# Ledger of designs, part 87: peptides against a protein of PDB entry 7BBL

Target 1, 86 residues: chain A of PDB entry 7BBL
Amino acid sequence: IAQESLESQEQRARAALRERYLRSLLAMVGHQVSFTLHEGVRVAAHFGATDLDVANFYVSQLQTPIGVQAEALLRCSDIISYTFKP

## One batch from the design tools (peptide; made by RFdiffusion4, then SolubleMPNN)

Design b2_p27_6_s1 (from b2_p27_6, 12 letters changed)
Fold by OpenDDE base, seed 1:
Structure b2_p27_6_s1 (fold): chain B 86 residues (1-86), chain A 27 residues (1-27)
Amino acid sequence: as target 1 above (86 residues)
Amino acid sequence: SVAAAQAEFLRRLERALAEYRAILEAP
């Protein structure tokens, strides 16, 4: 009977979580996302892409209190949370 | 551009998902 190593089990656990996250990103493609930023600021934008590593968000039609930005980069450090409707 | 970034993102995403699938399905 072959037993999976603890290290391998941990790898699978991490992989499962990461896969779930990536699939959620895929689900965001083509959708408007609401971002909660610092100081209670909330913005909405169409999801374009992330860099997967740092989780920077490349978005379009960013709606801010002072106007709409056609294209923008939202740094992970600026984002508290985000939501979207699939 | 966002369009270019998205294209690259999708390619990378597909690759990553395939890799994770391999990990999860490995005997």
Scores: peptide ipSAE 0.526, ipTM 0.891, DockQ to the pose 0.855
Fold by OpenDDE base, seed 4:
Structure b2_p27_6_s1 (fold): chain B 86 residues (1-86), chain A 27 residues (1-27)
Amino acid sequence: as target 1 above (86 residues)
Amino acid sequence: SVAAAQAEFLRRLERALAEYRAILEAP
């Protein structure tokens, strides 16, 4: 604590951001998430998991404009944004 | 399955969070 190196400080900063992100993922567990996709498509699905590194979303009960898909994989590249209510 | 993916996800998530906590709490 007394005299942290610059590298250590940077490590802490990165760790803090990563932890915050991971906690946001944890908060989604068991919740329905709303995704905004390209071309104005909005879908809702129950959050299952991500792969943490690639940011693929494994979801269930995906509600699309044309129906419900039991299970689906949403790639990061497909998603503009997402939101949920904890 | 999504269920299986979630189980693995939670395990990985918990481990990662613990590791980051250790970094952040280091004096």
Scores: peptide ipSAE 0.526, ipTM 0.891, DockQ to the pose 0.809; fails the geometry check
Fold by OpenDDE base, seed 2:
Structure b2_p27_6_s1 (fold): chain B 86 residues (1-86), chain A 27 residues (1-27)
Amino acid sequence: as target 1 above (86 residues)
Amino acid sequence: SVAAAQAEFLRRLERALAEYRAILEAP
C-alpha cells in the first residue's frame, strides 16, 4: 500500500485545521455571538463577516454595557474569546 | 455595510473551503 509523504501528511493536517476554522465561521452566520473582551467586558452581536487573515469581526446589533450599536467592528486584538450556540 | 461584507465573506469562504477540500481529498 502506497503511503503519502510526511510533507503531504503535514499539509493535510494544516488544511484540516484551517477548514475546521472556516466551517466554524460559516456556522456562526446568522447567529448571535458572545464575545469576551478585556476587563471582564462581555458583549453580544449578530455575526456578519470576518476577514480571513486579521480576524476582524464585522457585526450588527452589538450589545454593550452602554447601549446597542447597529454596526460595529471588533478587532482580534480586542477579543479574548467568543462563543455561540449553533 | 455589514450585509455587503457578509456577501463578500461568503463568496471568499466558499472559495477557500473548496481549495482546502481539494487538498484533503487529493489521492
Scores: peptide ipSAE 0.527, ipTM 0.892, DockQ to the pose 0.826
Fold by OpenDDE base, seed 3:
Structure b2_p27_6_s1 (fold): chain B 86 residues (1-86), chain A 27 residues (1-27)
Amino acid sequence: as target 1 above (86 residues)
Amino acid sequence: SVAAAQAEFLRRLERALAEYRAILEAP
């Protein structure tokens, strides 16, 4: 670090932010997540996985206004926001 | 299946976290 370049320092900063994001995903494992979709629609589902790059959500037991879907894929473009209780 | 996706996700996540930790801990 004593001779760390500016570029290296910036890399560390980016790495720290990315790590924080990834840890937030890890925190959702095994939890129900609430998703806010278009037109104010809100659904809840058990978090399964994501695409780390696109942030698509693979979920189970998706509670929708018309019932429960066993498994589903929520695309990043479908999601306005999401929250969960650790 | 979601189960299969989760298994892959966790493997990728672990690998990514290790790589970022290596960057952050580099001297």
Scores: peptide ipSAE 0.529, ipTM 0.892, DockQ to the pose 0.759; fails the geometry check

Design b2_p27_6_s2 (from b2_p27_6 with K5A A12R A19R E20Q Q21R)
Fold by OpenDDE base, seed 5:
Structure b2_p27_6_s2 (fold): chain B 86 residues (1-86), chain A 27 residues (1-27)
Amino acid sequence: as target 1 above (86 residues)
Amino acid sequence: SVAEAQAEFLARLAEELARQRAVLAAP
């Protein structure tokens, strides 16, 4: 590591950030997630899955202001932010 | 279904994490 090239250092940096992101996704498994959507709409849903790159969310029991959807896809274009309690 | 999507997600996630670990483990 002491003689690590610049390219190798950059590769490690990218890998470290990627790992951190992936572990954040893993932490959502089995949890309810709160999503902030456009125009102040906030919803909560049980995490199912996501894309590892695009971050589309596949969820169940989506609670919206006007009702509950048993299963739903929240596209990244719909989402402003999300939070959850690990 | 969400269940099927989750199964696939977890498998991909494990593989991707392993890939990053391999990079970080290089001396």
Scores: peptide ipSAE 0.564, ipTM 0.898, DockQ to the pose 0.755; fails the geometry check
Fold by OpenDDE base, seed 3:
Formats: structure tokens, C-alpha cells, sequence
Structure b2_p27_6_s2 (fold): chain B 86 residues (1-86), chain A 27 residues (1-27)
């Protein structure tokens, strides 16, 4: 670590940020997530999984205005934002 | 299934976290 190159220090800084991000994904496990979709639609679902770039959300018990879907895949392009209570 | 997707997610997440830890632990 002593006399560590600038490139190595930057790599470690990126790793620290990545770890924090990954921990935030882990924090969603076992929680209901609220999604804001297009055209003012808001839905809630139990978090199942994401890909590690959050391109997709795999969820269960998706509550929509017309009913509950047991399992669903929400694409990033469908989502404006999301939130959850840790 | 969502259950299978979650299992895969957790496995990948663990591997990725371990990878970051290895970088941070480098001397």
C-alpha cells in the first residue's frame, strides 16, 4: 500500500464505491419496492432480483391498478424511479 | 422463476462483493 500508484488508488476508490452500490442492492432483498412508471403509474412489488447493472427487476406480487401479478419482469426502460424502506 | 433468479442474483452478488474485497485488500 505504501507508495501505491495513483492508478491503484483510483482502482481501490472505484472498488469501494462498487461495494457500496452492491450492498444497496442487497438491502432490497426481502423488501417491497415502490416503482414509479411512465404516465404516472405507481406499482409495488416484492424484490426478487436484479442484474448487477439494474437493467431488469425480477419481482413477485406486483400490485398494479388492475390487479396483482404473481411474478413479473420490469425493464429499466419502464421505470422512472424506485424506492424502498430498508 | 423469481426464486431461481434470486438464487442466481445472490450468488453473483457474493462473487462480485468478494472481487471488490480482494481489490481493497491488495497491499
Amino acid sequence: as target 1 above (86 residues)
Amino acid sequence: SVAEAQAEFLARLAEELARQRAVLAAP
Scores: peptide ipSAE 0.559, ipTM 0.897, DockQ to the pose 0.768; fails the geometry check
Fold by OpenDDE base, seed 2:
Structure b2_p27_6_s2 (fold): chain B 86 residues (1-86), chain A 27 residues (1-27)
Amino acid sequence: as target 1 above (86 residues)
Amino acid sequence: SVAEAQAEFLARLAEELARQRAVLAAP
């Protein structure tokens, strides 16, 4: 049983992290996500999709302090953090 | 629409997950 190279180990480690991230996105499907934006603004929306790389969020029923937006795009630069219940 | 974006997302997600799984399964 040959030991895999360090390069191979690193590749698998990166793949494992990527998979975990992707699975977290999948877990958000059909769920409401809470986003923390700048200046302490917090919004909630139903997860729709992402672009898988830039971390832009396509959401629906975005609840903001001034009302609800049927559909919206939240850029990664706008988001400080987000949470959801799996 | 968000619905269309989600459909595309799910398809791409499946492909991406499969790609990562292949790397993890590689000897």
Scores: peptide ipSAE 0.559, ipTM 0.897, DockQ to the pose 0.828
Fold by OpenDDE base, seed 1:
Structure b2_p27_6_s2 (fold): chain B 86 residues (1-86), chain A 27 residues (1-27)
Amino acid sequence: as target 1 above (86 residues)
Amino acid sequence: SVAEAQAEFLARLAEELARQRAVLAAP
């Protein structure tokens, strides 16, 4: 049996990381997510969807310092980090 | 709407996960 090529090994490694990431997205479904934005602004919203590649977030009930947005799109450029309770 | 986006997202997510599984399961 021939050893798996380096390219194949790298492909599997990428796939494993991708699967892990995708499962984290799935875990966010139906949960509130906390987003850290620039200048220390933190908001919370119910997770809706993402682009799977760009990491834009479609959310609902976005709680901001000055009010709540029923639905909103958070661009990856707006987000420093995010956390949630699966 | 977010609801529609989520439905599409879940479908895409399932397909993407399947693709990754195929790569990992390849002989």
Scores: peptide ipSAE 0.561, ipTM 0.897, DockQ to the pose 0.887

Design b2_p27_7_s1 (from b2_p27_7, 12 letters changed)
Fold by OpenDDE base, seed 1:
Structure b2_p27_7_s1 (fold): chain B 86 residues (1-86), chain A 27 residues (1-27)
Amino acid sequence: as target 1 above (86 residues)
Amino acid sequence: SLAEMNAGLTREEIQAEYDALKAEMAA
């Protein structure tokens, strides 16, 4: 039995990570997500949709320090981290 | 909606992507 190639192992690893990511997104839809942005800014919003390749987050009811935005786009470059309860 | 205007993927589209990945992993 031949050992799996390094390339194949890496492919499986990438697939596993992608699966976890997609599952996370599915669990996130319709739920409030807490986003940590730069300069210590924290916002909360309901997840609506995403750009899978760019990781743009289309959200609703975005709570910012100065008010609520009905609909908004959070760019991946703006986001340091995010958490949610599935 | 903003998501539609910017071609954001809905839950159904994400699910489709997930299903496609699972099928690929099982092949």
Scores: peptide ipSAE 0.279, ipTM 0.766, DockQ to the pose 0.171
Fold by OpenDDE base, seed 4:
Structure b2_p27_7_s1 (fold): chain B 86 residues (1-86), chain A 27 residues (1-27)
Amino acid sequence: as target 1 above (86 residues)
Amino acid sequence: SLAEMNAGLTREEIQAEYDALKAEMAA
């Protein structure tokens, strides 16, 4: 019985994750997103744009525990998870 | 914002990436 190589399995796994990510971005456009950051910080912001290579999130009306920022840049390294209403 | 204009991708560009990936996965 033919068996798929480990490399092929990893390739499919990466592709699946990338697909889910891109689909998520498409659904986020024009919506408010809730981000969970480090140290239990949770913020909400309107999704503006993203850099797929660096995974930066350009957002507006960022609601933080200490105030609101009209415009902000969220780095992928700062984000643990996010949710939104499609 | 200036940052969005310089580094941010539009919805159309994201869709293009998605379509390209789907095509690759089907190949």
Scores: peptide ipSAE 0.257, ipTM 0.755, DockQ to the pose 0.168
Fold by OpenDDE base, seed 5:
Structure b2_p27_7_s1 (fold): chain B 86 residues (1-86), chain A 27 residues (1-27)
Amino acid sequence: as target 1 above (86 residues)
Amino acid sequence: SLAEMNAGLTREEIQAEYDALKAEMAA
């Protein structure tokens, strides 16, 4: 049985991740997303948009441990991970 | 899909895709 090359595997992996990322961005629009930030901080917010330049996440109704911000910006560098259910 | 219903991404994944997209737009 023939196996695909490492290059082909990596190419498919990158393509799959790219598609997943793009679909995720589209799917989360208007939905509440859970963001895990540094120091174990978890916040929930409605996703608005993102920019490719700085990788900022523009969100609304950001629920933080100490309060709610109507509008906020989450920097990619501050985000450990995010999850959501479309 | 089931995978999409539990969608989640790490910072590394996000940054990698942003970098890729940025590079693509610059080319």
Scores: peptide ipSAE 0.224, ipTM 0.715, DockQ to the pose 0.066; fails the geometry check
Fold by OpenDDE base, seed 2:
Structure b2_p27_7_s1 (fold): chain B 86 residues (1-86), chain A 27 residues (1-27)
Amino acid sequence: as target 1 above (86 residues)
Amino acid sequence: SLAEMNAGLTREEIQAEYDALKAEMAA
């Protein structure tokens, strides 16, 4: 059995991560999500929707160290990771 | 970052994958 090339392995890994991301979007609708941002900043908010054009997360009830924002926009590029309870 | 996971894909491609996964999860 021929070994898969490194490039092919990377492609599969990226595809798997993308699939996990998209599945998480489906699962997190209506749930409170904890986001880890740069510099160790953590915020929690209810997930609303995403803008695939601009790569934005539209969230509500964003809990920050200085208070709660009713509506907010988080850029996907600013989000390192997130967790939520399905 | 999350944006990196979608790097190189068009919106249409991402939407197509999303729709496909949505359908799969609903089945």
Scores: peptide ipSAE 0.089, ipTM 0.665, DockQ to the pose 0.666

Design b2_p27_7_s2 (from b2_p27_7, 9 letters changed)
Fold by OpenDDE base, seed 1:
Structure b2_p27_7_s2 (fold): chain B 86 residues (1-86), chain A 27 residues (1-27)
Amino acid sequence: as target 1 above (86 residues)
Amino acid sequence: SLAEMNAGLSREEIRAEYERLRAEMER
């Protein structure tokens, strides 16, 4: 039985996580998404598009603690997590 | 991280994976 190298195992792990991520992006298209940002800030917005390799989230109707922003860009570095209803 | 997940892949390759997955979901 051929033993899979550590590198190969890592590749599979990355691929699996990437697939999950990409599938989530596909699932959130056209839906409202809740984003958890730093310092416990939570916002909701309609998902528009993203740069797949950078994860810039282009959203609309961003509901923030200080009001609604019609169009917004959420950077990957700003986002801790997100949830949505498929 | 996203950077780690995408390590070793070009932007085009990531896009290709996305499109393949999209096509699969549309079947």
Scores: peptide ipSAE 0.565, ipTM 0.917, DockQ to the pose 0.905
Fold by OpenDDE base, seed 5:
Structure b2_p27_7_s2 (fold): chain B 86 residues (1-86), chain A 27 residues (1-27)
Amino acid sequence: as target 1 above (86 residues)
Amino acid sequence: SLAEMNAGLSREEIRAEYERLRAEMER
């Protein structure tokens, strides 16, 4: 019986998580997305595009607690989680 | 993290995976 190394198992796990992430991005196109940011801040915006490797989110009509921004860039490091209805 | 998920892959390789998945959804 062939044995799978720990490194190979970890590689498969990373690939599975990456696929789930990429699928969520595809489903996000053309939809409004709710983002949870640091300090409990929650915003909503229309998804425009993403930089796949850096995970920059280009969005429009960003609704923040202090107002609406027509266009904005959200960095992955600023985002804790996101939800949307496909 | 995203960096951990993409470890060892180029930007082109990640884009290729994205496009393959997109094609699958449109089938």
Scores: peptide ipSAE 0.559, ipTM 0.914, DockQ to the pose 0.893
Fold by OpenDDE base, seed 2:
Structure b2_p27_7_s2 (fold): chain B 86 residues (1-86), chain A 27 residues (1-27)
Amino acid sequence: as target 1 above (86 residues)
Amino acid sequence: SLAEMNAGLSREEIRAEYERLRAEMER
């Protein structure tokens, strides 16, 4: 039985992760999402769009501890995790 | 909107990318 190469396994793993990510984006469009940022900061916002090249989240009605921003950009690198109800 | 000004991907564009990736994995 020919074993799949390590490189092929890694490629499939990356593709599966990307698919899961894209599926989550499709599910969250138009919904309020809770984002966990650094230092335990949590914010809520409505998902609008994303930039796959830069990995930015374009959101609206961003609720922060100091107020609400009508529109905002969240960098993927600043996001630890996110949750939403589809 | 900020999304439009920064060339953000719409729901349809995200769907298209997802479908392309799925097709590639199932090939």
Scores: peptide ipSAE 0.053, ipTM 0.558, DockQ to the pose 0.144
Fold by OpenDDE base, seed 3:
Structure b2_p27_7_s2 (fold): chain B 86 residues (1-86), chain A 27 residues (1-27)
Amino acid sequence: as target 1 above (86 residues)
Amino acid sequence: SLAEMNAGLSREEIRAEYERLRAEMER
């Protein structure tokens, strides 16, 4: 049996992670998501859409510590992590 | 990272994967 090359193994690993990520985005649609931002800031918002290759998150009803924004853009660089209930 | 996961793929290819997965979930 032929052994898979290291590059092929890495490609499969990347593909698997990408699929997991994309599936998570799909699962977010129509749900409220909790985002952890820098400096310990946590916000909640309804997921709208993303620029998949840049990971810009377009959200609505963004609940921040100082108020609610009807619509907002969260940049990937601003986000440490996120959680949600599918 | 996102860049690493998407290495070598165009925006269109990534979008296509997303749409294929979406279609699968809706079946």
Scores: peptide ipSAE 0.582, ipTM 0.920, DockQ to the pose 0.926

Design b2_p27_7_s4 (from b2_p27_7, 12 letters changed)
Fold by OpenDDE base, seed 3:
Structure b2_p27_7_s4 (fold): chain B 86 residues (1-86), chain A 27 residues (1-27)
Amino acid sequence: as target 1 above (86 residues)
Amino acid sequence: SLADMNAGLSREEVRAEYERLAAELAR
């Protein structure tokens, strides 16, 4: 039987990851999100919106190790992972 | 990083996918 090429399989996997990502962006609206950044830094913030052009997260009440920032931008390139309770 | 989730797509393509998905979930 003919099976999908490795490239096709990888494309489907990547598409699934993208869908998961986009769905999570919609799901996290109005929720506090825990972000894991580089070097093990973890912060929590209320999610506002994302900028698909610049790949930024617009957040509020950002809890950092040195205090709370009312409003901030987190670059997607700096974020390793995130978790939240839907 | 999260940027890798969009690897292989242009910004416009990512935007289009987001808009389509958002519209779908809003129904």
Scores: peptide ipSAE 0.063, ipTM 0.635, DockQ to the pose 0.674
Fold by OpenDDE base, seed 4:
Structure b2_p27_7_s4 (fold): chain B 86 residues (1-86), chain A 27 residues (1-27)
Amino acid sequence: as target 1 above (86 residues)
Amino acid sequence: SLADMNAGLSREEVRAEYERLAAELAR
């Protein structure tokens, strides 16, 4: 019986996370999403599209502490987490 | 961060996986 290596386990875990992430991106299209950013900042916006290369989220009706932006770009690196109802 | 989800993959690989998954979900 061959035991799976630690590296293999880590790779599978990472693959599962990526799969979940990509599925969520597909599911959130056109929906309002709540984003948690750094320093506890939370914003809500309608998801438009993502640029997987540049790691940008293109959103509309972004509700921020300083007002609403009709269209905006959020850096994926600046997003800690997000929630939405599919 | 969300950027961490793509760690270890090239931009092209991430895009390819996304497109593959999108096609799968469209069936």
Scores: peptide ipSAE 0.077, ipTM 0.650, DockQ to the pose 0.728
Fold by OpenDDE base, seed 1:
Structure b2_p27_7_s4 (fold): chain B 86 residues (1-86), chain A 27 residues (1-27)
Amino acid sequence: as target 1 above (86 residues)
Amino acid sequence: SLADMNAGLSREEVRAEYERLAAELAR
């Protein structure tokens, strides 16, 4: 019985992660999300939308150490991870 | 980073997957 190649396994794993990611984007609409950024910075914001073509998060009420921004843009490249309650 | 999550795919391919998933959830 042929075993799935390592490359195929990795592709499946990545596909699963992408699906979870995309599904989470749909699920987080209207929720406050905690974002972990570089340099140990953590912020919270209400999720508005993403632009997958530009790879941006459009958020509102962004809570930062220096205050709250009514509207803000977070680049996906700047985000390490995020959490939220669905 | 989250940008790495979609490594190996074009932005268009990512959008297409998103739209397919959204359509699936809307059914």
Scores: peptide ipSAE 0.080, ipTM 0.651, DockQ to the pose 0.703
Fold by OpenDDE base, seed 5:
Structure b2_p27_7_s4 (fold): chain B 86 residues (1-86), chain A 27 residues (1-27)
Amino acid sequence: as target 1 above (86 residues)
Amino acid sequence: SLADMNAGLSREEVRAEYERLAAELAR
């Protein structure tokens, strides 16, 4: 049996990460999520929905260092990581 | 960033996978 190429292995690894990401999007619906943004900024917000086409998070009650925003849009490109209780 | 996880896939491919997973989790 032929061994998988390095490229093929990397593709599978990326696919696994994508699946994990997508599953987490489904799991976070209705939950408060803690987001780590660039420059060490940490915020918390209630997850509303995602826009797969634009790669945005629609959230409510966004708690920022300078105050709370009732409704907000977080770009996936601005998010380093997040945590929540499923 | 989270956006990097979608690298290499079209929007349609991402949507298709999302829908597949949603259907799986909805059971």
Scores: peptide ipSAE 0.070, ipTM 0.643, DockQ to the pose 0.734

Design b2_p27_8_s1 (from b2_p27_8, 12 letters changed)
Fold by OpenDDE base, seed 2:
Structure b2_p27_8_s1 (fold): chain B 86 residues (1-86), chain A 27 residues (1-27)
Amino acid sequence: as target 1 above (86 residues)
Amino acid sequence: SWTAGVEVTPEVRALEAELEAIRAAFL
């Protein structure tokens, strides 16, 4: 059989990563998420909503080093990574 | 667009299905 082209492989990889991200949003619903931000700051919050195109995260009960915010917005540009237990 | 946690499901599932279809085209 013919070997898949590099371009096709890259497109497939990008699609897979995007799907993985979207699946993570589904799994995130109703769970507390730990966000790693810049300068080693780590916060935890309950996932509420997102703007899929901008990737803004609307969260509740945000636990920060300086206190808890009932509601907050986390910009994608501020987030390095996030983890949660489904 | 802004999407609530519960409301993301239909949209996310739709996008997921589209992405899966695209991925399948490269198999």
Scores: peptide ipSAE 0.025, ipTM 0.498, DockQ to the pose 0.101
Fold by OpenDDE base, seed 5:
Structure b2_p27_8_s1 (fold): chain B 86 residues (1-86), chain A 27 residues (1-27)
Amino acid sequence: as target 1 above (86 residues)
Amino acid sequence: SWTAGVEVTPEVRALEAELEAIRAAFL
């Protein structure tokens, strides 16, 4: 019945976040993703690729409030959240 | 059907930064 330490709990929490993130990347392959960016900007794009270390998103057909970009790069620091339908 | 959503929180960003630091230092 040994209780897990706070440090161990934090380690598991980080691992769970990483797992959720990685699973989301796998799930969004071949799907359109809706991104919420800073300042209330919302865009939709087809997922292309990402680097697992930096979390840069390489996307296509980026639908922005002012037009469509054929190809674009969304940096993790620009993104608040994303949603998709598996 | 269902939808999935993930927030790119400071915690997620920090985790990615840690991974990047490890890669840069040891690989």
Scores: peptide ipSAE 0.023, ipTM 0.464, DockQ to the pose 0.052
Fold by OpenDDE base, seed 1:
Structure b2_p27_8_s1 (fold): chain B 86 residues (1-86), chain A 27 residues (1-27)
Amino acid sequence: as target 1 above (86 residues)
Amino acid sequence: SWTAGVEVTPEVRALEAELEAIRAAFL
C-alpha cells in the first residue's frame, strides 16, 4: 500500500482547516458572534459579510467595552478567536 | 456605511464554490 507523503498530508490538513473556516463563515450568517481580540478585549457583533481574500469581518451592532457601534470592520489581524452558536 | 450586507448572497455563493473545489481536489 502506498504511503501518503508528509507533503500530501500537510496539504490535506491545510485544506481541511480552510474548509472548516469557510464553513464557519457560512454558519455565521444571521448570527451574533463573540470575538476575542488582543489585550483581553472581547466583543460581540452580528455577522454582516466577509472579505474572503483579506478575512475582514463586516459586522453590525458591535458591542465593545465602551459602547455599541452600528457598523464596524474587524480585521483578521485584530482577532485571536471567535465563537458562536449556529 | 458599508454595503457588504447586500453582497452577502454573492459572497456565500463564492464560499460554497470554494468548499466544493476543496472537496473535489482532496476528497
Scores: peptide ipSAE 0.025, ipTM 0.548, DockQ to the pose 0.065
Fold by OpenDDE base, seed 3:
Structure b2_p27_8_s1 (fold): chain B 86 residues (1-86), chain A 27 residues (1-27)
Amino acid sequence: as target 1 above (86 residues)
Amino acid sequence: SWTAGVEVTPEVRALEAELEAIRAAFL
């Protein structure tokens, strides 16, 4: 039985995860997104845009534990996960 | 730099297509 190498398996896994991520970016445009940040912080905001390398999320009406920010920038490195209703 | 969601979409789709092609190569 032909077995796929570990390297090939990892390559496919990375590709699958990246594709899933990119598809989520398409789906979240114009929607409110719930972000889980570090230290258990959860925020909600309307997704507006990103930069070309997807290093930053440009959002509006950011609901934080300490108030609402009309316009905000979320760094991808600060985000653990996100959910939204398509 | 700021890129609107509508502007990002074509690039995202292109990347998805590339990733799909890679996946298909490994069956």
Scores: peptide ipSAE 0.024, ipTM 0.495, DockQ to the pose 0.099

